Peptides against a protein of PDB entry 6FBK. Designs and how they scored, part 53

Target 1, 90 residues: chain A of PDB entry 6FBK
Amino acid sequence: EDTGVRVELAEEDHGRKSTIALRLWVEDPKKLKGKPKDNGAIEFTFDLEKETPDEVAQEMIESGFFHESDVKIVAKSIRDRVALIQWRRE

## One batch from the design tools (peptide; made by RFdiffusion4, then SolubleMPNN)

Design b2_p22_1_s1 (from b2_p22_1, 8 letters changed)
Fold by OpenDDE base, seed 4:
Structure b2_p22_1_s1 (fold): chain B 90 residues (1-90), chain A 22 residues (1-22)
Amino acid sequence: as target 1 above (90 residues)
Amino acid sequence: SPPPELPVIILNEEHKVEKVIR
């Protein structure tokens, strides 16, 4: 599914750390219910062992990057990318 | 890739704004 939100690795993943650096940006704002700020990207670390996409997405909502009604869309975008990264580590 | 002319926001460990690159 195309969520309209893009998530990519912000650094090379050698599969050695439990944390990864990610970059997130809006590719298609029409997919979102709210009106996100006009930013280029959001860069953050994600702990594969301790954090969940839903919790990280919620923290982004609390920071005001997205409307609360879009938390699931943001979480799904993060989840899908994290899953791909974990699959490649196997 | 995102538009290069727009701000890049760096989050801290708690995923709050740490730095903004304009």
Scores: peptide ipSAE 0.717, ipTM 0.939, DockQ to the pose 0.882
Fold by OpenDDE base, seed 1:
Structure b2_p22_1_s1 (fold): chain B 90 residues (1-90), chain A 22 residues (1-22)
Amino acid sequence: as target 1 above (90 residues)
Amino acid sequence: SPPPELPVIILNEEHKVEKVIR
């Protein structure tokens, strides 16, 4: 599903660390219920062993990047990219 | 890639704003 939110690696992944650097940005704001800030991208680390997409998405909302009603769509965007990265590591 | 003219926000380990690149 196209969430309107894109997540990509912010660094090359060699599959050696439990943490990865990600970059997230809005491609289609119409797919979000709230109005996102006028940002280019959000860069952050994600711990593959300790963190979950839902938790990280919630923290982003607490920081004011997205409306609380969009927590699940943001989490899904992160989850989908993380899953792809993990599949490539295998 | 995101639009280059827009700011980039860098989050800390708690995923709170640490730095903004304009």
Scores: peptide ipSAE 0.722, ipTM 0.940, DockQ to the pose 0.897
Fold by OpenDDE base, seed 2:
Structure b2_p22_1_s1 (fold): chain B 90 residues (1-90), chain A 22 residues (1-22)
Amino acid sequence: as target 1 above (90 residues)
Amino acid sequence: SPPPELPVIILNEEHKVEKVIR
């Protein structure tokens, strides 16, 4: 499903470490219930062993980047990208 | 890629704002 939120690697992944650098940005704001802030992108690290997309999304909500009603769509966008990265590591 | 004219937010390990690149 197209969430309207893009998540991509911010660095090359050689599959050697449990942490990855990701870049997240809104591609289609109409897909979100709330109005996101006028940011270009959010760059962050994601620990594949310790963190979950839902918890990271919650932290982004707390930081005010997204409306609380959009936490699941943000989490899904992160999850989908993380899954692809993990599949490519296999 | 994201819009280059908009600020990039860098989060720390706790996913709080560490710095903003404008």
Scores: peptide ipSAE 0.729, ipTM 0.943, DockQ to the pose 0.882
Fold by OpenDDE base, seed 3:
Structure b2_p22_1_s1 (fold): chain B 90 residues (1-90), chain A 22 residues (1-22)
Amino acid sequence: as target 1 above (90 residues)
Amino acid sequence: SPPPELPVIILNEEHKVEKVIR
């Protein structure tokens, strides 16, 4: 499903670290219930062993990047990319 | 890729704003 939020690797993944650098941006704001800030991208580190997409999404909302009602689609966007990266590592 | 004309926000490990690249 197209969440309207895109998440990509911000660095080359060699499959050696438990952390990955990700870049997240809004591709289709109409798919979000809230009105996100006009950012080019949000770059962040994700710990594959210690963090969850939902918790990271919640922290982004607490920072004011997204509306509370959009936490699940933001989390899903992160989760889908993380899963893909993990599958490629196997 | 994201729009190059818009700010890039770098988050710290707590996923709070650390740096903004304009």
Scores: peptide ipSAE 0.718, ipTM 0.939, DockQ to the pose 0.890

Design b2_p22_1_s2 (from b2_p22_1, 12 letters changed)
Fold by OpenDDE base, seed 4:
Structure b2_p22_1_s2 (fold): chain B 90 residues (1-90), chain A 22 residues (1-22)
Amino acid sequence: as target 1 above (90 residues)
Amino acid sequence: GPPPDRPIIILNENHKVEKVIR
């Protein structure tokens, strides 16, 4: 499913550490119910062992980057990228 | 909203760093 939110690695992944840097931005704003805080991108670390996409997405909502009604869309976008990264590490 | 639990790097539309929120 195309969420309209894109998530990519912000650094090379050598598969050696549990934390990765991700870049997230809105590619299709029509897919979101709310209006994002900014038109650019955000970069953040994600701990593959300790954190979940849903909790990190909720953190971003609470910080005001996205509308509360879009938490599941943001979480799915992070989840899909994280799953792909973990698949490549196998 | 409150500050994030982790540093967030904010990029502009050209994906250049604008600021870091801590």
Scores: peptide ipSAE 0.698, ipTM 0.928, DockQ to the pose 0.112
Fold by OpenDDE base, seed 5:
Structure b2_p22_1_s2 (fold): chain B 90 residues (1-90), chain A 22 residues (1-22)
Amino acid sequence: as target 1 above (90 residues)
Amino acid sequence: GPPPDRPIIILNENHKVEKVIR
């Protein structure tokens, strides 16, 4: 499913560490119920072993980057990218 | 909102750094 939210690696993944840098931005704002804080992108670290997409998405909501009604779509976007990264590592 | 639990880098439309929230 196309969430309208794009998540990509912000660094090259050599598969050596559990923490990666991700870049996230909105490609299709119509997919979101609320309007995001900015029209640019955000970059942040994600621990593949310790963190979950839902928890990180909730953190972004708490910080005001997205509307609370969009927590699931943001979490899904992160989850989908993380899954791809983990599949490539195996 | 409150500060995030991790640093978050904010980029503009050209993916250039504009702000870092710690």
Scores: peptide ipSAE 0.698, ipTM 0.928, DockQ to the pose 0.112
Fold by OpenDDE base, seed 3:
Structure b2_p22_1_s2 (fold): chain B 90 residues (1-90), chain A 22 residues (1-22)
Amino acid sequence: as target 1 above (90 residues)
Amino acid sequence: GPPPDRPIIILNENHKVEKVIR
């Protein structure tokens, strides 16, 4: 399902590091219940071995980037991209 | 909210760095 939130690699992935840089932004704000604090994109690191999309999403909510009601949609967006990256590495 | 557990780079609509939250 299209979450309305886009997550892409912010760097080229050579499959060598466990940590990657991701870029996240809202593509379709109508799919979110709340309004994100910024209209641009955010970039952050993600540890493929140690971190989970749910925990990282919750962290972003607590930092005020997204409304608490959208934690699941943000987590799903990250999860979907991470899955694709993992599959590509295999 | 409180500062994030990791640095987060905020980009504007032109994909230029607007600010960094640490």
Scores: peptide ipSAE 0.693, ipTM 0.927, DockQ to the pose 0.112
Fold by OpenDDE base, seed 2:
Structure b2_p22_1_s2 (fold): chain B 90 residues (1-90), chain A 22 residues (1-22)
Amino acid sequence: as target 1 above (90 residues)
Amino acid sequence: GPPPDRPIIILNENHKVEKVIR
C-alpha cells in the first residue's frame, strides 16, 4: 500500500546501533486526510529496540506535524521502513 | 501542541536544514 508518506534512512546504516536516523516527508498529500504542518521533510532518531511506529507517529501528531486522523498512515510508513531496515540487518 | 519527545530537524523542500524543534 502506498501511504503517500515516504520514510528513508537519513544516515548510513552499518547495523551497529539500535538507534537510527530517519527522514520522513509527504510524497502524495492527497492520501492524507489532513494537511501537514510543513512542506519539507523531517529528520528524527528512532530506537529499533525500544520504540514503536505507532508511538512515534502519535508523538508527531501531538507536536502538530500531522492531523490526528493520519496517525495510522504515518505509523505504517515508519513501520514499513523500519521493517526493511531490520530485515536487511538479518 | 507540546514539543516532541526528541529533537526534530525540519528540512525545506530541498532537504536543507530549516529549523530544529526541541
Scores: peptide ipSAE 0.692, ipTM 0.928, DockQ to the pose 0.126

Design b2_p22_1_s3 (from b2_p22_1, 9 letters changed)
Fold by OpenDDE base, seed 4:
Structure b2_p22_1_s3 (fold): chain B 90 residues (1-90), chain A 22 residues (1-22)
Amino acid sequence: as target 1 above (90 residues)
Amino acid sequence: GPPPSLPVIILDENHKVEKVIR
């Protein structure tokens, strides 16, 4: 499913560490219920062993990047990318 | 990746704003 939110690796992944650098940005704002304040990309680290997409999405909402009603779509975007990365590591 | 003209917001370990590159 196209969430309108894109998440990509911000670094090359060699599958050696549990923490990865990700970059997130909005490609199709029409798919979001709210209107993001920022028009740029967000770069962040994600611990594959300790963090969850939903928790990270919640923290982004608290920081004011997205409307609270869009937490699930943001979480899904992160989840889909993380799952793909983990699949490629195995 | 995102267009190079877009600003970049770097988050800290708590996913709060650490640095903004405009």
Scores: peptide ipSAE 0.667, ipTM 0.914, DockQ to the pose 0.904
Fold by OpenDDE base, seed 5:
Structure b2_p22_1_s3 (fold): chain B 90 residues (1-90), chain A 22 residues (1-22)
Amino acid sequence: as target 1 above (90 residues)
Amino acid sequence: GPPPSLPVIILDENHKVEKVIR
């Protein structure tokens, strides 16, 4: 499903580290319930062994990047990308 | 599609704002 939120690798993944650098941005704001106040992209690290998409999404909401009602769509966007990266590592 | 242009917000390990690049 197209969440309207795009998540991509911010660096090349060689499959050697448990952490990956990601870049997240809104591609289709109409798919979000709220209206993000920030433009541009968000770059962050994601620990494949210690973190979950839901927890990271919650932290982004707490920072005010997204409306609380969009936590699940943000989490899904991260989850979907992380899954692809993990599958590619196999 | 292509990656977005600046600004870029860089988060720390707790996913709080660490740096903003405009």
Scores: peptide ipSAE 0.662, ipTM 0.907, DockQ to the pose 0.787
Fold by OpenDDE base, seed 3:
Structure b2_p22_1_s3 (fold): chain B 90 residues (1-90), chain A 22 residues (1-22)
Amino acid sequence: as target 1 above (90 residues)
Amino acid sequence: GPPPSLPVIILDENHKVEKVIR
């Protein structure tokens, strides 16, 4: 499903670290219930062993990037990319 | 896919704003 939120690697992944640098941005704001405040990208580190997409998404909401009602769609976007990266590492 | 447009917001380890690149 197209969440309208894009998540990509912000670095080349060699499968050596438990952490990965990701870049997230909104491609289709119509998919979100809330209104994003900016059209830029968010770059962040994700620890594949310690963090969850839901917790990271919630922290982004606490920072004011997304509306509370969109926590699950943001989390899903992160989860889908993370899952893909993990799959490629196997 | 194409790269995103600026600005870029860099988050710290707690996923709070650390740096903004415009």
Scores: peptide ipSAE 0.629, ipTM 0.901, DockQ to the pose 0.761
Fold by OpenDDE base, seed 2:
Structure b2_p22_1_s3 (fold): chain B 90 residues (1-90), chain A 22 residues (1-22)
Amino acid sequence: as target 1 above (90 residues)
Amino acid sequence: GPPPSLPVIILDENHKVEKVIR
C-alpha cells in the first residue's frame, strides 16, 4: 500500500555492512494524519541487525518530524524498504 | 532520491538531528 512516505537508499548497497544509509521524505502529505514538521528529506543510518523500523519511527516522532498518530505509517515505510533491501541481499 | 530542492536533515545514531543542509 502507498503510505505517502518514500524511503530510499542514500548510498549504494553492496550487502557487506549491517548498517545502511536511508533517506526518507513525504511524497503525499494527504496520506498522513498529521502535518510533518519539516518539508525535507531525512537521512539516517539503519542497523539491520540491531534496529527495528518501529523503534526508529518512534525516535523520529520524538524528534518532532511526524505526529505521533503517524508512527505506524512511518514504521511501515521503513520496514517495506528494508525488506526490499534484505531480499536483494539474499 | 528526493527532489534536489528539498533540504536534508541528517540524524545521528540515536536518530536525533545532527545536521541540517539547506
Scores: peptide ipSAE 0.672, ipTM 0.915, DockQ to the pose 0.933

Design b2_p22_1_s4 (from b2_p22_1, 10 letters changed)
Fold by OpenDDE base, seed 2:
Structure b2_p22_1_s4 (fold): chain B 90 residues (1-90), chain A 22 residues (1-22)
Amino acid sequence: as target 1 above (90 residues)
Amino acid sequence: GPPPSLPIIILDENHKVKKVLK
């Protein structure tokens, strides 16, 4: 599913750390209910062992990056990328 | 869709704004 939100690795992943650096940005704002203020990117760490996409997305909402109604689409975007990274590590 | 542009917002471990690269 195309969420309109893109998530990519912000660093090379050698499969050695439980934390990864990710970069997230809106690729298609029409797919979001809210309207992000800028066309920039958010860079953050994600702990593959301790964190969940939903919780991270919720924290981004609290920081004001996205509208509360878009929490699930943001979470899905993170989840999909994390899944790909984990599959590649296996 | 449009490509990402500046700024790049760096989050801390609690996913709150740590710094902004412009």
Scores: peptide ipSAE 0.670, ipTM 0.918, DockQ to the pose 0.689
Fold by OpenDDE base, seed 1:
Structure b2_p22_1_s4 (fold): chain B 90 residues (1-90), chain A 22 residues (1-22)
Amino acid sequence: as target 1 above (90 residues)
Amino acid sequence: GPPPSLPIIILDENHKVKKVLK
């Protein structure tokens, strides 16, 4: 499902590390309840073994990047990308 | 949708702002 939030690899994944670098940005702001201030991107690491999309999304909300009501849509966008990466590693 | 523009916000391991690239 199109969340309006895009998440892509910020580096090539050779399947060697448990951590990956991701880049996240809003592609369709109309799909969010909140209104992000910037049209920039957020670059972050994600530990495939230790972290969850929901927890990372929560931390982004706490940092003020998104409205609290959008936590699930942000988490889903991360989850969907992470799942694809994990599937490619198999 | 439109591609991202600057800035690029780099987060640390706790997903707090580490650096902002403008």
Scores: peptide ipSAE 0.669, ipTM 0.918, DockQ to the pose 0.708
Fold by OpenDDE base, seed 4:
Formats: C-alpha cells, structure tokens, sequence
Structure b2_p22_1_s4 (fold): chain B 90 residues (1-90), chain A 22 residues (1-22)
C-alpha cells in the first residue's frame, strides 16, 4: 500500500557496506493521523544487519517528528525501501 | 504529492537530531 511517506537512498548503493544513507519525507500528509510540522526531509543511516524499521520509527517518534499513532506507517515506509535495496543487492 | 523542501534534518546514530540544514 501507499503509505504517503517516501523513503529514498541519500547515496549511491554499491552493496559493499552494511549501512545505507536514507532520506525520508511526507508525500501525502492526508494518510497520516498526525500533522507533520514541516515539509522537510529527514536524513539518517540504517544498519541492514543491526537495526529494524520499527525501532528506527520509534526513535523518530521519540524525537517528535511524527505522532505516536503513525509509527507503523513510518516503519512500513522504511521497511519497504530497505527490502527493495536488499533485493537489488542479491 | 509535493517534493520535500528545506530543512533537511540529519540524524545521529540514535536517530536524534544531529544537524539541521536550512
């Protein structure tokens, strides 16, 4: 499903590192229960071996980027992009 | 939907705010 949250690579991935740089932003705010504070982007690293989308989403909620009720939407957005990246690496 | 605009918020290893690019 389309979560309304977009996640893209912030760097070129050559499949050599266990960490990747990602950029996340709200594309369709109507799909979120909370109200985004701005139309900016969040840039972060994701460790493919040590981190999970749900844990990273939880930390973003704790930082105040999203409402707690939207944690699963954010996590799914990260998960879907990470899965695509991993599939391309194989 | 619209593309992102400034700012770009850079997170540290704990996914807390490290830097804000405006």
Amino acid sequence: as target 1 above (90 residues)
Amino acid sequence: GPPPSLPIIILDENHKVKKVLK
Scores: peptide ipSAE 0.663, ipTM 0.915, DockQ to the pose 0.687
Fold by OpenDDE base, seed 5:
Structure b2_p22_1_s4 (fold): chain B 90 residues (1-90), chain A 22 residues (1-22)
Amino acid sequence: as target 1 above (90 residues)
Amino acid sequence: GPPPSLPIIILDENHKVKKVLK
């Protein structure tokens, strides 16, 4: 499903390390219940072994990037991209 | 939808704001 939130690799993934650099931005704001303040992007590292999409999404909400009601859609966006990356590594 | 624009917000290991690129 299209969450309206896009997540892409911010670096080339050679499958050598457990951490990946990701870039996240809102592509379709209508999909979110909250209204983001700007049309910028968030760059962050994701540890494939230690972190979960839900935990990262919640930390982003605590930082004020998204409304709390959008935690699941943000988490899903990260999860979907991470799954694709993990599939490519196999 | 439209592509992202500046700023680019860089998060630290705890996913808190570390740097803002304008």
Scores: peptide ipSAE 0.668, ipTM 0.917, DockQ to the pose 0.701

Design b2_p22_2_s1 (from b2_p22_2, 6 letters changed)
Fold by OpenDDE base, seed 3:
Structure b2_p22_2_s1 (fold): chain B 90 residues (1-90), chain A 22 residues (1-22)
Amino acid sequence: as target 1 above (90 residues)
Amino acid sequence: MPPPSLPRYRFDKKTKTYTRLP
């Protein structure tokens, strides 16, 4: 599913540490229910062992960057990228 | 990667704030 939200590695992943740097931005705003606070890209860390996509997405929503109705979209976009990274490591 | 013209922010999950990157 194309969520309209892109998540990519903000750094090279050598598969050595549990924490990775990600970058998230809206590629297709039409797929979002609300309007983001800004059209910029967001960089953030993600601990593959301690954090979950849903938790991080919730924090972004609570911060007000995205509309509350888009929490599932944001969570899915992070989840899909994280899963892909995990698969590449194994 | 996003277009270089787009603003870039660092999200601090602890404070839930955004810092604009140069």
Scores: peptide ipSAE 0.713, ipTM 0.927, DockQ to the pose 0.819
Fold by OpenDDE base, seed 2:
Structure b2_p22_2_s1 (fold): chain B 90 residues (1-90), chain A 22 residues (1-22)
Amino acid sequence: as target 1 above (90 residues)
Amino acid sequence: MPPPSLPRYRFDKKTKTYTRLP
């Protein structure tokens, strides 16, 4: 499913560290139920062993960057990218 | 990659704050 939110690596992944740098931005705002606070790209770290896409998305919602109704969309976007990264590492 | 015209922010999950990157 195309969430309209893109998540990509912000750094080269050598498959050695559990922590990766990600970049997230809205590509198609019509796919969202609400309106993000800003149209910019967000860079953040993600610990593949300790963090979950849902919790990270929740943090972004609580910070007010995304509308509360879009928490699952943001989480799915992160999850899908993380899955691809994990598969590439194997 | 995102369009170069988009502003970039670093998100601190612990403090839930954003820092604009140059």
Scores: peptide ipSAE 0.712, ipTM 0.927, DockQ to the pose 0.841
Fold by OpenDDE base, seed 1:
Structure b2_p22_2_s1 (fold): chain B 90 residues (1-90), chain A 22 residues (1-22)
Amino acid sequence: as target 1 above (90 residues)
Amino acid sequence: MPPPSLPRYRFDKKTKTYTRLP
């Protein structure tokens, strides 16, 4: 499913660390219900063992970067990328 | 990967703060 939000690895993943670097940006703003505060790309770390896509998405919402109505879209975008990364590690 | 024209930010989840990257 195309959420309109892209999430990619910001660094090469060798499958040795529990923490990875991700980069998130809006590719198609029409897919979002609200308007993000900025159109820039966000770099952040993600702990595969301790964090969840929903928690990280909620933090971005609380910071005011994304509209509250888009929390599920942001969470799904992160979840889908994390799932692919974990699949490749197997 | 993202367009080079896009601003870049580092998000600190603990403080919920964004730092613009050069």
Scores: peptide ipSAE 0.713, ipTM 0.927, DockQ to the pose 0.823
Fold by OpenDDE base, seed 5:
Structure b2_p22_2_s1 (fold): chain B 90 residues (1-90), chain A 22 residues (1-22)
Amino acid sequence: as target 1 above (90 residues)
Amino acid sequence: MPPPSLPRYRFDKKTKTYTRLP
């Protein structure tokens, strides 16, 4: 499913660390229920062993960057990318 | 990657703050 939010690796993944650098941005704003505070790209770290997409998405919501109604779509976007990265590491 | 014209931010999940990157 196309969430309208794109998440990509911000750096090359050598599969050695549990922490990865991700970059998130809105590709199709029409798929969001609300409007983000800014149209920029967000760079952040993600610990594959300790963090969850839902918790990270919630942090972005609480910080005010995304509308509360879009927490699930943001979480899904992160989850989908993380899953792909983990599959490639196998 | 996102369009180069877009502003870039670093998000600190611990402090819930954003730092604009040059």
Scores: peptide ipSAE 0.713, ipTM 0.927, DockQ to the pose 0.847

Design b2_p22_2_s2 (from b2_p22_2 with S1M S4P H5E F9Y L10K)
Fold by OpenDDE base, seed 2:
Structure b2_p22_2_s2 (fold): chain B 90 residues (1-90), chain A 22 residues (1-22)
Amino acid sequence: as target 1 above (90 residues)
Amino acid sequence: MPPPELPRYKFDKETKTYTRLP
């Protein structure tokens, strides 16, 4: 499912660290229920062993960057990218 | 990668604040 939110690695992943750098931005705002505070790209770290997409998304919502109704969309976007990264690591 | 014209921010999950990157 295309969430309209893009999440990609902000750095090369060698599969050695549990923490990775990600970059997130809205590609198709029509897929969101609300409107983000800004159209910029967000860079953040993500610990593959300690953090969850839902919790990180929730923190972005609480900070006001995204509308509360889009927490699941943001979470899914992060989750899908994280899963892909983990699959590549084997 | 995102369009070059888009502003970039570093999100600090602990403080829940954003810092605009150069």
Scores: peptide ipSAE 0.699, ipTM 0.925, DockQ to the pose 0.863
Fold by OpenDDE base, seed 5:
Structure b2_p22_2_s2 (fold): chain B 90 residues (1-90), chain A 22 residues (1-22)
Amino acid sequence: as target 1 above (90 residues)
Amino acid sequence: MPPPELPRYKFDKETKTYTRLP
């Protein structure tokens, strides 16, 4: 399902580390309930073993970049990409 | 990847702050 938020690898993944670098940006703002603070791309690390998409999304909301109503959309976008990465590693 | 003209930020989850990248 298209969340309007895109998440991609910010670096090549060789499947060796539990931590990956991701880049997130809004591709279709109409899919969001609120308006992001900025239209830029966000780069961040994600630990496949310790972190969850929901918690990371919540942290982005708390920081004020995204509207609180879009926490689940952001979380889903991260989750979907993480799942794909994990599937490719196996 | 996102359009090159878009601003880029590094998000620090620990401090919940953003740093604009050059």
Scores: peptide ipSAE 0.697, ipTM 0.924, DockQ to the pose 0.853
Fold by OpenDDE base, seed 3:
Structure b2_p22_2_s2 (fold): chain B 90 residues (1-90), chain A 22 residues (1-22)
Amino acid sequence: as target 1 above (90 residues)
Amino acid sequence: MPPPELPRYKFDKETKTYTRLP
């Protein structure tokens, strides 16, 4: 499913550490229910062992960058990328 | 990766704040 939100590695992943750097940005704004506070790309860390996509998405929504109605879209975008990264490491 | 003209932000999950990157 194309969420309209892109999430990619912000750094090269050598599969050695549990913490990775991700970059998230809106590729197709019409797929979102609300309008993001800004059109920029967001870089953030993600601990593959301690954090979940839903938790991180909630933090972004609570900060006000995205509309509360888009928490599921943001969470899914992060989840899909994390799943792909985990698959590549295995 | 996103277009270079887009602003870049670092999200601090602890403070829930964004810092614009150069």
Scores: peptide ipSAE 0.696, ipTM 0.924, DockQ to the pose 0.839
Fold by OpenDDE base, seed 1:
Structure b2_p22_2_s2 (fold): chain B 90 residues (1-90), chain A 22 residues (1-22)
Amino acid sequence: as target 1 above (90 residues)
Amino acid sequence: MPPPELPRYKFDKETKTYTRLP
């Protein structure tokens, strides 16, 4: 369950928009198969109606920030946080 | 939330580029 990657809301969620702001960073690099290009925190938007964790994770891999072998780890981290946000909105 | 010493970037998914935030 612990992917070593943290994903949190970068803004307060009032449950009114389909788009949310997220912040992602590596908390435990030993849990990744490869090495990320940088150790910084990434802020990005996520459309709850149009985007998927796998698509966004793939975009981060294609940009070269994360190693291709860690796409599923990144996707899972985003998915888990998004699920919690959606459950909280109910 | 993340450690204050960590660099901050804004990821543009359309262009797949990162902009460092001050």
Scores: peptide ipSAE 0.701, ipTM 0.925, DockQ to the pose 0.825

